# Ledger of designs, part 79: peptides against a protein of PDB entry 5H65

Target 1, 294 residues: chain A of PDB entry 5H65
Amino acid sequence: QYLERTPLCAILKQKAPQQYRIRAKLRSYKPRRLFQSVKLHCPKCHLLQEVPHEGDLDIIFQDGATKTPDVKLQNTSLYDSKIWTTKNQKGRKVAVHFVKNNGILPLSNECLLLIEGGTLSEICKLSNKFNSVIPVRSGHEDLELLDLSAPFLIQGTIHHYGCKQCSSLRSIQNLNSLVDKTSWIPSSVAEALGIVPLQYVFVMTFTLDDGTGVLEAYLMDSDKFFQIPASEVLMDDDLQKSVDMIMDMFCPPGIKIDAYPWLECFIKSYNVTNGTDNQICYQIFDTTVAEDVI

## One batch from the design tools (peptide; aimed at target 1 K82 F98 P106)

Design b2_p28_4_s4 (made by RFdiffusion4, then SolubleMPNN; from b2_p28_4, 13 letters changed)
Fold by OpenDDE base, seed 3:
Structure b2_p28_4_s4 (fold): chain B 294 residues (1-294), chain A 28 residues (1-28)
Amino acid sequence: as target 1 above (294 residues)
Amino acid sequence: SNEKRFKEYSEIVSEILNDKTPARKLAE
């Protein structure tokens, strides 16, 4: 992994693909807002998509709540069920299915809930009391995942999403294939339900300047660069503050670039073809930023 | 034991369904 440091002016003259170690100042970056830099990435089809906004999720769950739970799907070998009718004017019906392990309900921190008709707020609160929650709907013969536009699994404060393009959804009873129904590993749940899980990634464009040249480098990273998981940052104010502090450290506002700290990182070049035009792009890889000014 | 847990869990759900306080919002 060791590479000799190469000045940007030299890199800009070379063909791709190549790997470099550089030392440069972060002149600028985009997007400036942290929430705009967090995306969902499919490891299979490699498409990037936006993390759904709370308003979008509210609509999805509101729509789901208009559907009546099927009484025939209650209380199977997989789960015990109960239905509530809300006291509001609409009289919303909420069905909660508590997934059993070997025919017995596990501890709350081990228990998966399947919920029909729940709001985002309710689901989030439930995920803090139980291991995890899956929003579901009544299908023809079994419970089914509600909508891949919403999280397929909410575990703690993490919302797990699936790729619409790559997933081939299977019914809830396929969770029976899991021998251990207490840990609820997101990847295992996804596999059982035919979901290709999306990955949270930080997506940013860095303008790097080492005094010899200026180079734009693309950052797509899940948890290595900031040492902060992209999957958790949107739901944690402290983590958000930490990322902002890191970015402010490397690119402080109101300060001249001469006073900026140096950023040590690895970049790789690659070719991109746009019609008849061939251009070289750069991506940051295998890089962890230091917490101290370098 | 199963019945006890079911009752307990149902009470937790009931409490949440009756809680009108908002949950933590996503960053905007």
Scores: peptide ipSAE 0.655, ipTM 0.922, DockQ to the pose 0.871
OpenDDE base, seeds 1, 2, 4, 5: peptide ipSAE 0.654, 0.654, 0.654, 0.654; ipTM 0.922, 0.922, 0.922, 0.922

Design b2_p28_5 (made by RFdiffusion4)
Pose (drawn by RFdiffusion4):
Structure b2_p28_5 (pose): chain A 289 residues (1-273, 279-294), chain P 28 residues (1-28)
Amino acid sequence: QYLERTPLCAILKQKAPQQYRIRAKLRSYKPRRLFQSVKLHCPKCHLLQEVPHEGDLDIIFQDGATKTPDVKLQNTSLYDSKIWTTKNQKGRKVAVHFVKNNGILPLSNECLLLIEGGTLSEICKLSNKFNSVIPVRSGHEDLELLDLSAPFLIQGTIHHYGCKQCSSLRSIQNLNSLVDKTSWIPSSVAEALGIVPLQYVFVMTFTLDDGTGVLEAYLMDSDKFFQIPASEVLMDDDLQKSVDMIMDMFCPPGIKIDAYPWLECFIKSYNVTQICYQIFDTTVAEDVI
Amino acid sequence: SEVLEDNTLADKALEFHEKRRQEQLEEL
């Protein structure tokens, strides 16, 4: 009834901060390599970070495999422990600690594992069969998180990361403070270990063109715009293909802008200290499948 | 000592967990 759209030439003449409903074509976008759009964002210090690569994580886990699990830290009231020996793996030993709920191991889909000396591949397989996995190492007096460079929790396809700057790391026994040992809410796991969780976000720069003007608008969201979780997309081939197809739909390579579909959206202007723009309250996924 | 082979850790961990969980329930 009152759906009206503001041309871009009118927006460029106005001061910030304001909000606009617009319709424009996506002339171009960055990043050209879409996997680089997935960033980690700390809600406490507002820093933006890269997600560690497989090679980065492999280095951490292989380095963890050189250390011997400490027998003194095995079989507590918090967890049962099991050590596996290996062959042709530089004498590696793998420790899996099964976390108990009130002195009893829960079902595998509710059971959290702590693992010393495991590979990324093994941790990912364990994450399918169990609730979740925390990479750990034998500290002086207690089990401790392996490294904040690696995920503090792998749950399903989500690798949860914490902020190195904002976190004050606590040892594993502090998991006793969790209300139960079956739900394993990632924010509750992070609080018990003194970790400030990072948030996954899609970060992209859109060049919008409606024929009256041109404008650069940022995309920064976790799951609204694509209806694809940023927290899952780097570990899910289907969600990656969906992002590829949506961006190929709005901005196909090689063909002209005349043939592109229109992008209906809101944008908000703001002062940085020059005026910048950002997409908000917008989803392409409700009308596109 | 039990030896861990390639690509078997998840199954071994699951079997061990089921066994230990059953023993703990019987003790109740």

Design b2_p28_5_s1 (made by RFdiffusion4, then SolubleMPNN; from b2_p28_5, 10 letters changed)
Fold by OpenDDE base, seed 1:
Structure b2_p28_5_s1 (fold): chain B 294 residues (1-294), chain A 28 residues (1-28)
Amino acid sequence: as target 1 above (294 residues)
Amino acid sequence: EEILEEGELADKALEYLEKKRKEQLEKL
């Protein structure tokens, strides 16, 4: 798709919806803090929600740890179980279930763990040594996902979340339906467990100025704009630095806008109605500002 | 029942898996 460059002053006079190619300077953007720009988006209900913080997860897992693992649910055809008791005042019990592949325990790098009663720290350490970790609890007849407010799957440093509104959770034995029990693809795990996975997205508002006019453009993007996955940026300092560098490049602090580099991007206009008020809004789409820095 | 010291769960889990895998291989 080819579009001619259109000055902002002309765009501001036109009706929506339309698509434009623009060349403008990034006068400013919000939010300024990267961690505030990363959200979770449901592809079905389109709800945007905050990424849970460490403190939120700590509470969830602490609460989960107050529940004792059901001994009747240990050691099924799907998994082998081991229970440990922590050496502390409360004697917390932690159950780790090692998911088997065709009845055989796999290598650690291919092994999915189900964990009851683990702390965030413990779970994170496990996810660095094993393929993936699912926080679970003992249900009536089977293990179940602990809480959709926490990750349903932790793989490496990535926390995968599900939509509370759209998900219809199924018991853990539904993992049996997976043919590939080695890679543990998040979408496959989600499907087996009745989870609608949320998508990490960058959410920002850009103020664009080309000298003829000024407009605000909305950005909601998962990995194209920065060529950096929103799903990884919160857990990777180098990726965070890269995003910051990109933003500083386009919107450098301490210098006049006349010296800012030009940003070329695509924007689309759309109508928004709020009561009797009609407004035209703009969204950035199909735009990459930098190549992959990894 | 095995008692864990603080922070050693991940290591113990890995050791457990390795041990159990070895036992499985011996039975095959």
Scores: peptide ipSAE 0.698, ipTM 0.963, DockQ to the pose 0.846
OpenDDE base, seeds 2, 3, 4, 5: peptide ipSAE 0.697, 0.696, 0.696, 0.697; ipTM 0.963, 0.963, 0.963, 0.963

Design b2_p28_5_s2 (made by RFdiffusion4, then SolubleMPNN; from b2_p28_5, 12 letters changed)
Fold by OpenDDE base, seed 1:
Structure b2_p28_5_s2 (fold): chain B 294 residues (1-294), chain A 28 residues (1-28)
Amino acid sequence: as target 1 above (294 residues)
Amino acid sequence: EEVLEEGELADKALKTLEEERKKQLELL
């Protein structure tokens, strides 16, 4: 896509919708804290949600651990089951179901685990040793997803969430519909279970200034802008540092804007009606900050 | 039923998978 550079002063005078290529300085941005800028976005209903905190997940899994696994649901054609009792104050029951591939237990790196009664810590440790983990509970006739407020799938350090509004949950046996039971693609798992997967996105507002004018531009991006996946950043300190370094590069603290580097990006204008007032808003799109961060 | 110490689940699960997988493969 080729666009001529347009000064902000000219853009501010034009009607929406239009697309622009700009060269501007990042005067400021919101939110300032990275963890506040990462959201979950539903591609279907377009609702933005907060990423659950570890404390929230702890509560969910603690509640799940109060439910005893149903022995009648163990050892199906889909999975082999093992139950343990933890040596703790209450003797918590934990059921781990190892999903089979064509009737045979797979290698750990290809194995999906279904877990009942596990803690967040236990689940996270499991996800580092197995392909993926799904927190589940015993339903009436089958295992079911534990709670959409928690991840429906954990792969390594990536927590995959589903939209409560748009999902119509199906029982775990629907995983049988998956032809490939080795890679456990999140979208395929979601589809099998009736889940609309949420997308991690960076959500930020940039104040851009090119010396001719100032405008605010909205950023909603998953992995293009920073070339860092929003889905991984919260669980990786190095990635967090990288994002922070990028932002500090474009908006260095303690330095006047005259010394700021120029940011080249694409923005699109659009109309927003707020009551009786029509406003023109701007959104950054198709932009990558191609800076090397150590 | 086996009793686990705190934090032992992941290792036990892995061991279980490996052992049971081995048994299944031997039956093929």
Scores: peptide ipSAE 0.705, ipTM 0.968, DockQ to the pose 0.879
OpenDDE base, seeds 2, 3, 4, 5: peptide ipSAE 0.705, 0.705, 0.705, 0.705; ipTM 0.968, 0.968, 0.968, 0.968

Design b2_p28_5_s3 (made by RFdiffusion4, then SolubleMPNN; from b2_p28_5, 10 letters changed)
Fold by OpenDDE base, seed 3:
Structure b2_p28_5_s3 (fold): chain B 294 residues (1-294), chain A 28 residues (1-28)
Amino acid sequence: as target 1 above (294 residues)
Amino acid sequence: MEVLEEGELADKALEELEKEREKQLEKL
């Protein structure tokens, strides 16, 4: 990208599509809350959707727990099963299936768990002790993914989601297609189960001002802009603070814009048709911001 | 079927894995 810096006033006069390098101040941005800025994006159909909140997940897992694990689906060549009955919650049954590698149970740090009837809290605790967790339910002939509205895979604190529109779910036994059942790569798991994985992205609208003009630029970025993965930020308070600090540096509250630091970035223009109206929009791309703005 | 107390699933699951892993390795 060897682009000469272009003033915003010149950009605003040009037709799309084009790419520009700009230097501007961040007058304002929306949404202001970080948790509102993190979305899930499908790389195939390009739909954006909200990241489910804990309350949403609680409901999904509660509903899932109303179904009793099918005894006939326990202990296959793929996994060994254990069922517990909870003392509370009307005797809820929880089934944990330990996925085997070539018929042998792996170490916990290499082990994928399939869980039926687990709560969010239980699943989260499991994900901290095992390699990965997949919420499942008993299907007719095999275990199946519980719900694409919930994570299809949980690794540590990262929740991996799939696109409902683009996914064609396959049964759990399709995990047999994976040669290595000790390293559970999310994309490989997704492929085996017919899932199109969603990507975490920061979605923001920046109002940029370089003194010659003002334009709004759209930011959709997974990890480059902040050098912080969108997939991790919601579960890490320190990362959240870092993003907030970066935004406060570029757009400090309580001071005049003249004192704002300059933001160097690339933007591309593109056409959007709203009925008969043709609108030119702008998107930030291939841009990283440093933590130290001087 | 074993009864689970509140919040102990993860620990019990880990214990179960270790137990069964040991048994399987002994049979090999």
Scores: peptide ipSAE 0.692, ipTM 0.962, DockQ to the pose 0.891
OpenDDE base, seeds 1, 2, 4, 5: peptide ipSAE 0.692, 0.691, 0.691, 0.691; ipTM 0.962, 0.962, 0.962, 0.962

Design b2_p28_5_s4 (made by RFdiffusion4, then SolubleMPNN; from b2_p28_5, 10 letters changed)
Fold by OpenDDE base, seed 3:
Structure b2_p28_5_s4 (fold): chain B 294 residues (1-294), chain A 28 residues (1-28)
Amino acid sequence: as target 1 above (294 residues)
Amino acid sequence: EEVLEEGELADLALKELEKRRKEQLEKL
């Protein structure tokens, strides 16, 4: 980017679309809570979705656990299966399928698990010991993904979600198409299963003020702005703290705006039609906040 | 079927994988 800095007052007078480099103070931002700013974005249909909360997932997995694993779908060329029955919990059955690579069971750190009837807690614990976990259910002829409202893949602490609108789900046996059954790249898994993966994004509205004018700029960013992945922030307290610290730095509470640091960023204007009204909106792009206060 | 205690699944699954890997290696 080679753009000269433009004052906000000048930008506000110009037609869209255009790109600008600005230097402004962050007067305020919305939403104030980090967990409210993290969304799921579809790269195809561009739908924004809320990240399911733990309570939402509990319900989904509880419902899934009411279904009994089909014994006919156990132990295929793709996976070896084991079933456990809970001592309590009304005899809940849990099936774990260990995915094989060319008929050979891999090491735990390379092993993908398919799980039927597991709780969120159980699945999370499994994902910490194995490469990845896919919640599944017994279909008519094969295992199938449990629910796109839940993660289609849990890898470590990262929950990968798919777009319900754009995905055309395929059965689990389609994982056979993967040449490498050890790394379990989320995009490859998604492709094999007909899933359009959603992207974690920070979604925020910044009110920017450079003393010449005030404008609102939209931020939708995955990992560039904060240099923190949106996909990891909800599961990491330290990352959450870091984001909060950054925001407090640019918009410190209890202090007048005159003392705020300057934020340098790029914004682009674009036209939005709302009924009969045309509105110019602004979006932050290609911007990384510096660790140092300018 | 093996009885599962709450919170035990991950450990049991890991042990099961290790067991089966050993068995497979012996058959090869």
Scores: peptide ipSAE 0.675, ipTM 0.953, DockQ to the pose 0.887
OpenDDE base, seeds 1, 2, 4, 5: peptide ipSAE 0.675, 0.674, 0.675, 0.674; ipTM 0.953, 0.952, 0.953, 0.953

Design b2_p28_6 (made by RFdiffusion4)
Pose (drawn by RFdiffusion4):
Structure b2_p28_6 (pose): chain A 289 residues (1-273, 279-294), chain P 28 residues (1-28)
Amino acid sequence: QYLERTPLCAILKQKAPQQYRIRAKLRSYKPRRLFQSVKLHCPKCHLLQEVPHEGDLDIIFQDGATKTPDVKLQNTSLYDSKIWTTKNQKGRKVAVHFVKNNGILPLSNECLLLIEGGTLSEICKLSNKFNSVIPVRSGHEDLELLDLSAPFLIQGTIHHYGCKQCSSLRSIQNLNSLVDKTSWIPSSVAEALGIVPLQYVFVMTFTLDDGTGVLEAYLMDSDKFFQIPASEVLMDDDLQKSVDMIMDMFCPPGIKIDAYPWLECFIKSYNVTQICYQIFDTTVAEDVI
Amino acid sequence: SEEEEEENEKLNTERFNEYTEIVEEILS
């Protein structure tokens, strides 16, 4: 009834901060390599970080496999422990600690594992069969998180990361403070270990063109715009294909802008200290499948 | 009370053995 759209030439003449409903074509976008759009964002210090690569994580887990699990930290009231020996793996030993709920192991889909000396591949397989996995190492007096460079919790396809600057790391026994040992809410796990969780976000720069003007608008969201969770997309081939198809739909490579579909969206202007623009309250996924 | 404690210990042992088998298959 009152749906009207503001041309880009009118927006460029106005001061910030304001909000606009617009319709424009996606002339171009960055990143060209779409996997680089997935960033980690700290809600406490507002820093933006890269997600560690497989090779980075492999280094951490292989380095963890050189250390011997400490027998003194095995079989507590918090967890049962089991050590596996290996062959042709530089004498590696793997420790899996099964976390109990009131002195009883829960069902596998509710059971959290702590693992010393495991590979990324093994941890990912364990995450399918069990509730979740925390990579750990034998500290002086207690089990401790392996490294904040690696995920503090792997749950389903989500690798949860914490902020190195904002976190004050606590040892594993502090998991006793969790209300139960079956729900394993990632924010609750992070609080018990003194970790400030990072948030996954898609970060992209869109060049919008409606024929009256041209404008650069940022995309920064976790799950609203594509209806694809940024927290899952790097570990899910189907969600990656969906992002590829949506961006190929709005900005197909090689063909002209005349043939592109229109992008209906809101944008908000703001002062950085020059005026910048950002997409908000917008989803392409409600009308596109 | 003693019977319930013995049932809980038995259940924990059964689940520990089952989980160990699952983990061993993953590590192989």

Design b2_p28_6_s1 (made by RFdiffusion4, then SolubleMPNN; from b2_p28_6, 8 letters changed)
Fold by OpenDDE base, seed 5:
Structure b2_p28_6_s1 (fold): chain B 294 residues (1-294), chain A 28 residues (1-28)
Amino acid sequence: as target 1 above (294 residues)
Amino acid sequence: SEKEKEEKEKLNKERFEEYSKIVDEILS
């Protein structure tokens, strides 16, 4: 869509809601650390939450490892199972269930694992050898997802999370509804298990200055702004460097704003009411700044 | 057919053993 360029001073005088095309310098941004800018967003309830840290996941999986796999839930029409006893002092029981396709195990790169009692490290290693891993526990009548505070699906280096508020979890046997048990599309897995998948997003606040005025604009974007998926950036050093380079380019440290490059973007205004106070806020939308990064 | 069933069972067993070895290496 075409919008004519509007100076910030004019925008600041107008009522919301409206859409604008602007040209401004990025005076500053927050948070400064990339890891703090990546969040999980629910498309239904719109809750923003932090991406769990490894330490958080370690606790969840450690707690899960204290539970004994139910032998009655081993080897169903959906999966073939095996139980390991670790050689460590704790003698931890680990059950791995290999999900079948049309009654037989698919190729390893097509195979989904369900794991009881695995550590984060083990699960991550398994996800590199097989298609995907789902952390599970033994329920009363079926295997169940371990905890929505942990990933419901680990595929390669990507951790897929679900919304606790919006999800109505179903047992693992509901994966039978999937005709193709080789591709393991995250959205399909989520649907089968009653999970509302969370979306990785970059969340930042930009202070924009075009010389006529200054305004703060909110950025919530999954993969358009940087042309880098928020879902991959935390697990890829090169992608992290790319984002850092982009931000350093627009907001270089140690130099005056007069030397900053111009940023062209779209912003929309909207009204926010906090108690008795009504204010106009701004959000960046439909903007790509790094066309040459890919 | 029975032959096809036997072939599938054989293949499944082979893959199960192979995958179990992979898991064993990680859990050991």
Scores: peptide ipSAE 0.703, ipTM 0.966, DockQ to the pose 0.894
OpenDDE base, seeds 1, 2, 3, 4: peptide ipSAE 0.702, 0.702, 0.703, 0.702; ipTM 0.966, 0.966, 0.966, 0.966

Design b2_p28_6_s2 (made by RFdiffusion4, then SolubleMPNN; from b2_p28_6, 13 letters changed)
Fold by OpenDDE base, seed 3:
Structure b2_p28_6_s2 (fold): chain B 294 residues (1-294), chain A 28 residues (1-28)
Amino acid sequence: as target 1 above (294 residues)
Amino acid sequence: SAAEEKKKKELDEKRFKEYTKIVDEILS
């Protein structure tokens, strides 16, 4: 899209909605901590949620481990099962179900595990040895997803979450609808289980200054702005460092704004109703930041 | 064929044994 560059002072005087191309300096941004800027967004209901912390997940899986796997649900046409009793003092029962493809177990890197009673640590370790892991519990007639507050699918280091508001969970046997039980595409798994998958997004507020005016712009982006997926950044120190470097480049600490590089971006204005007050807000869109100073 | 089915079953059992060993190492 081609738009002429508009000074912030002009933008601030105009009604919404409109789209603009701007060139401004990043005076400041919030939140300052990267882990606080990564959220989960529902594409359907548009709710924003916090990414669960490890401590939160530990609690969920601990609670799940208090339930005993139902032996009647072991070894179906969909999966082969085994139950472990941990050697700890509590004697925790853990059931692992290995999902089959065409009646036989696929290769480990193609194999989906369903796990009852596993800890976060165990699940994460398993996800590195197999294709993916779904935390489950024994339902009345079938295995069920454990909790949408936890990942419905852990694939490698990626935790996939579902929207509690929009999802209508179906039992695990609905995975039978998948013709290929080796790829385990998150969206396909979600669809089979009645889950609306959440999207990882960067959520930040930028204070932009071009010398003519100051404007706050909202950033909600999954992978375009930084050219780094929000879904991967929390689990990758190098990606975190990269984002921090980008932000430090545009908003360097310890120097005056006059020395800041210029940021070119697109923003759109929109109306927000807050009670009786109408406010114009701004959102960054279709923008990729360069690694070089412009 | 019966022979093919037998081979599939053997493969399945082999993998199951292997995978359970992996899990055992993690859960132990």
Scores: peptide ipSAE 0.705, ipTM 0.967, DockQ to the pose 0.882
OpenDDE base, seeds 1, 2, 4, 5: peptide ipSAE 0.704, 0.704, 0.704, 0.705; ipTM 0.967, 0.967, 0.967, 0.967

Design b2_p28_6_s3 (made by RFdiffusion4, then SolubleMPNN; from b2_p28_6, 13 letters changed)
Fold by OpenDDE base, seed 5:
Structure b2_p28_6_s3 (fold): chain B 294 residues (1-294), chain A 28 residues (1-28)
Amino acid sequence: as target 1 above (294 residues)
Amino acid sequence: SELEKKKKEEENKKRFEEYSKIVSEILS
């Protein structure tokens, strides 16, 4: 798409909503720490949530480990099961269910595991040996997802989360609706289990200055702005460094703004009402600043 | 056929044992 470049001073005088192409310097941005800028966004209710920390997940899985797997739910047409008893003082019972495809276990890189009583560390290790892992618990009549505050699917190093508000959870046997039980596409798994998947997004506020005016623009983007997926950045040191380098390039510390590079981007204005006060806000959209990062 | 069923069952058993071993190593 193409828009004529508009100076910030002109934009600041115009009513919303409108779309603009701008050329400005990034005076500052927040939050400064990358980890704080990655959020989970619901495409339905639009709620922004924090990505759970390791400590949060440890608590959830520790609580799950206090529950005993129901023997009656082992070995169905959907999965083959085995139960282990750990040798630690707590003597945890861990049930692992290997999901079958057409009645036969698929290859390990195609196999989904359902796990009861596993720790975060164990689950992560398992996700590196198999296709994916779903933390589950024994329900009354079927296995059920353990907790939407934890990932509903761990695939490789990616944790997939669901929206508590918008999801209407269904039992594990609903995975039978998936004809292909080897690829385990996160969206398909979510649909089968009644989960509205959350999207990883970068959330930042940019202060932009083109010499004619200054405005703040909101950034919410999954993978276009940095050409780096928000879903992968937290688990990849190299990707983190890349984002940091990009931000340092546009907003270098200890240097005057006159030496900053120019940033070209698209912004849209919109009206926000806070009580009796009306305010015009701005959001960055359809903008890529690092085409050669990946 | 019955022979094909038996072959599939044997393969499934083999994979189950293999996967169980992997899990055991992680849980130990």
Scores: peptide ipSAE 0.691, ipTM 0.960, DockQ to the pose 0.900
OpenDDE base, seeds 1, 2, 3, 4: peptide ipSAE 0.690, 0.689, 0.690, 0.689; ipTM 0.960, 0.960, 0.960, 0.960

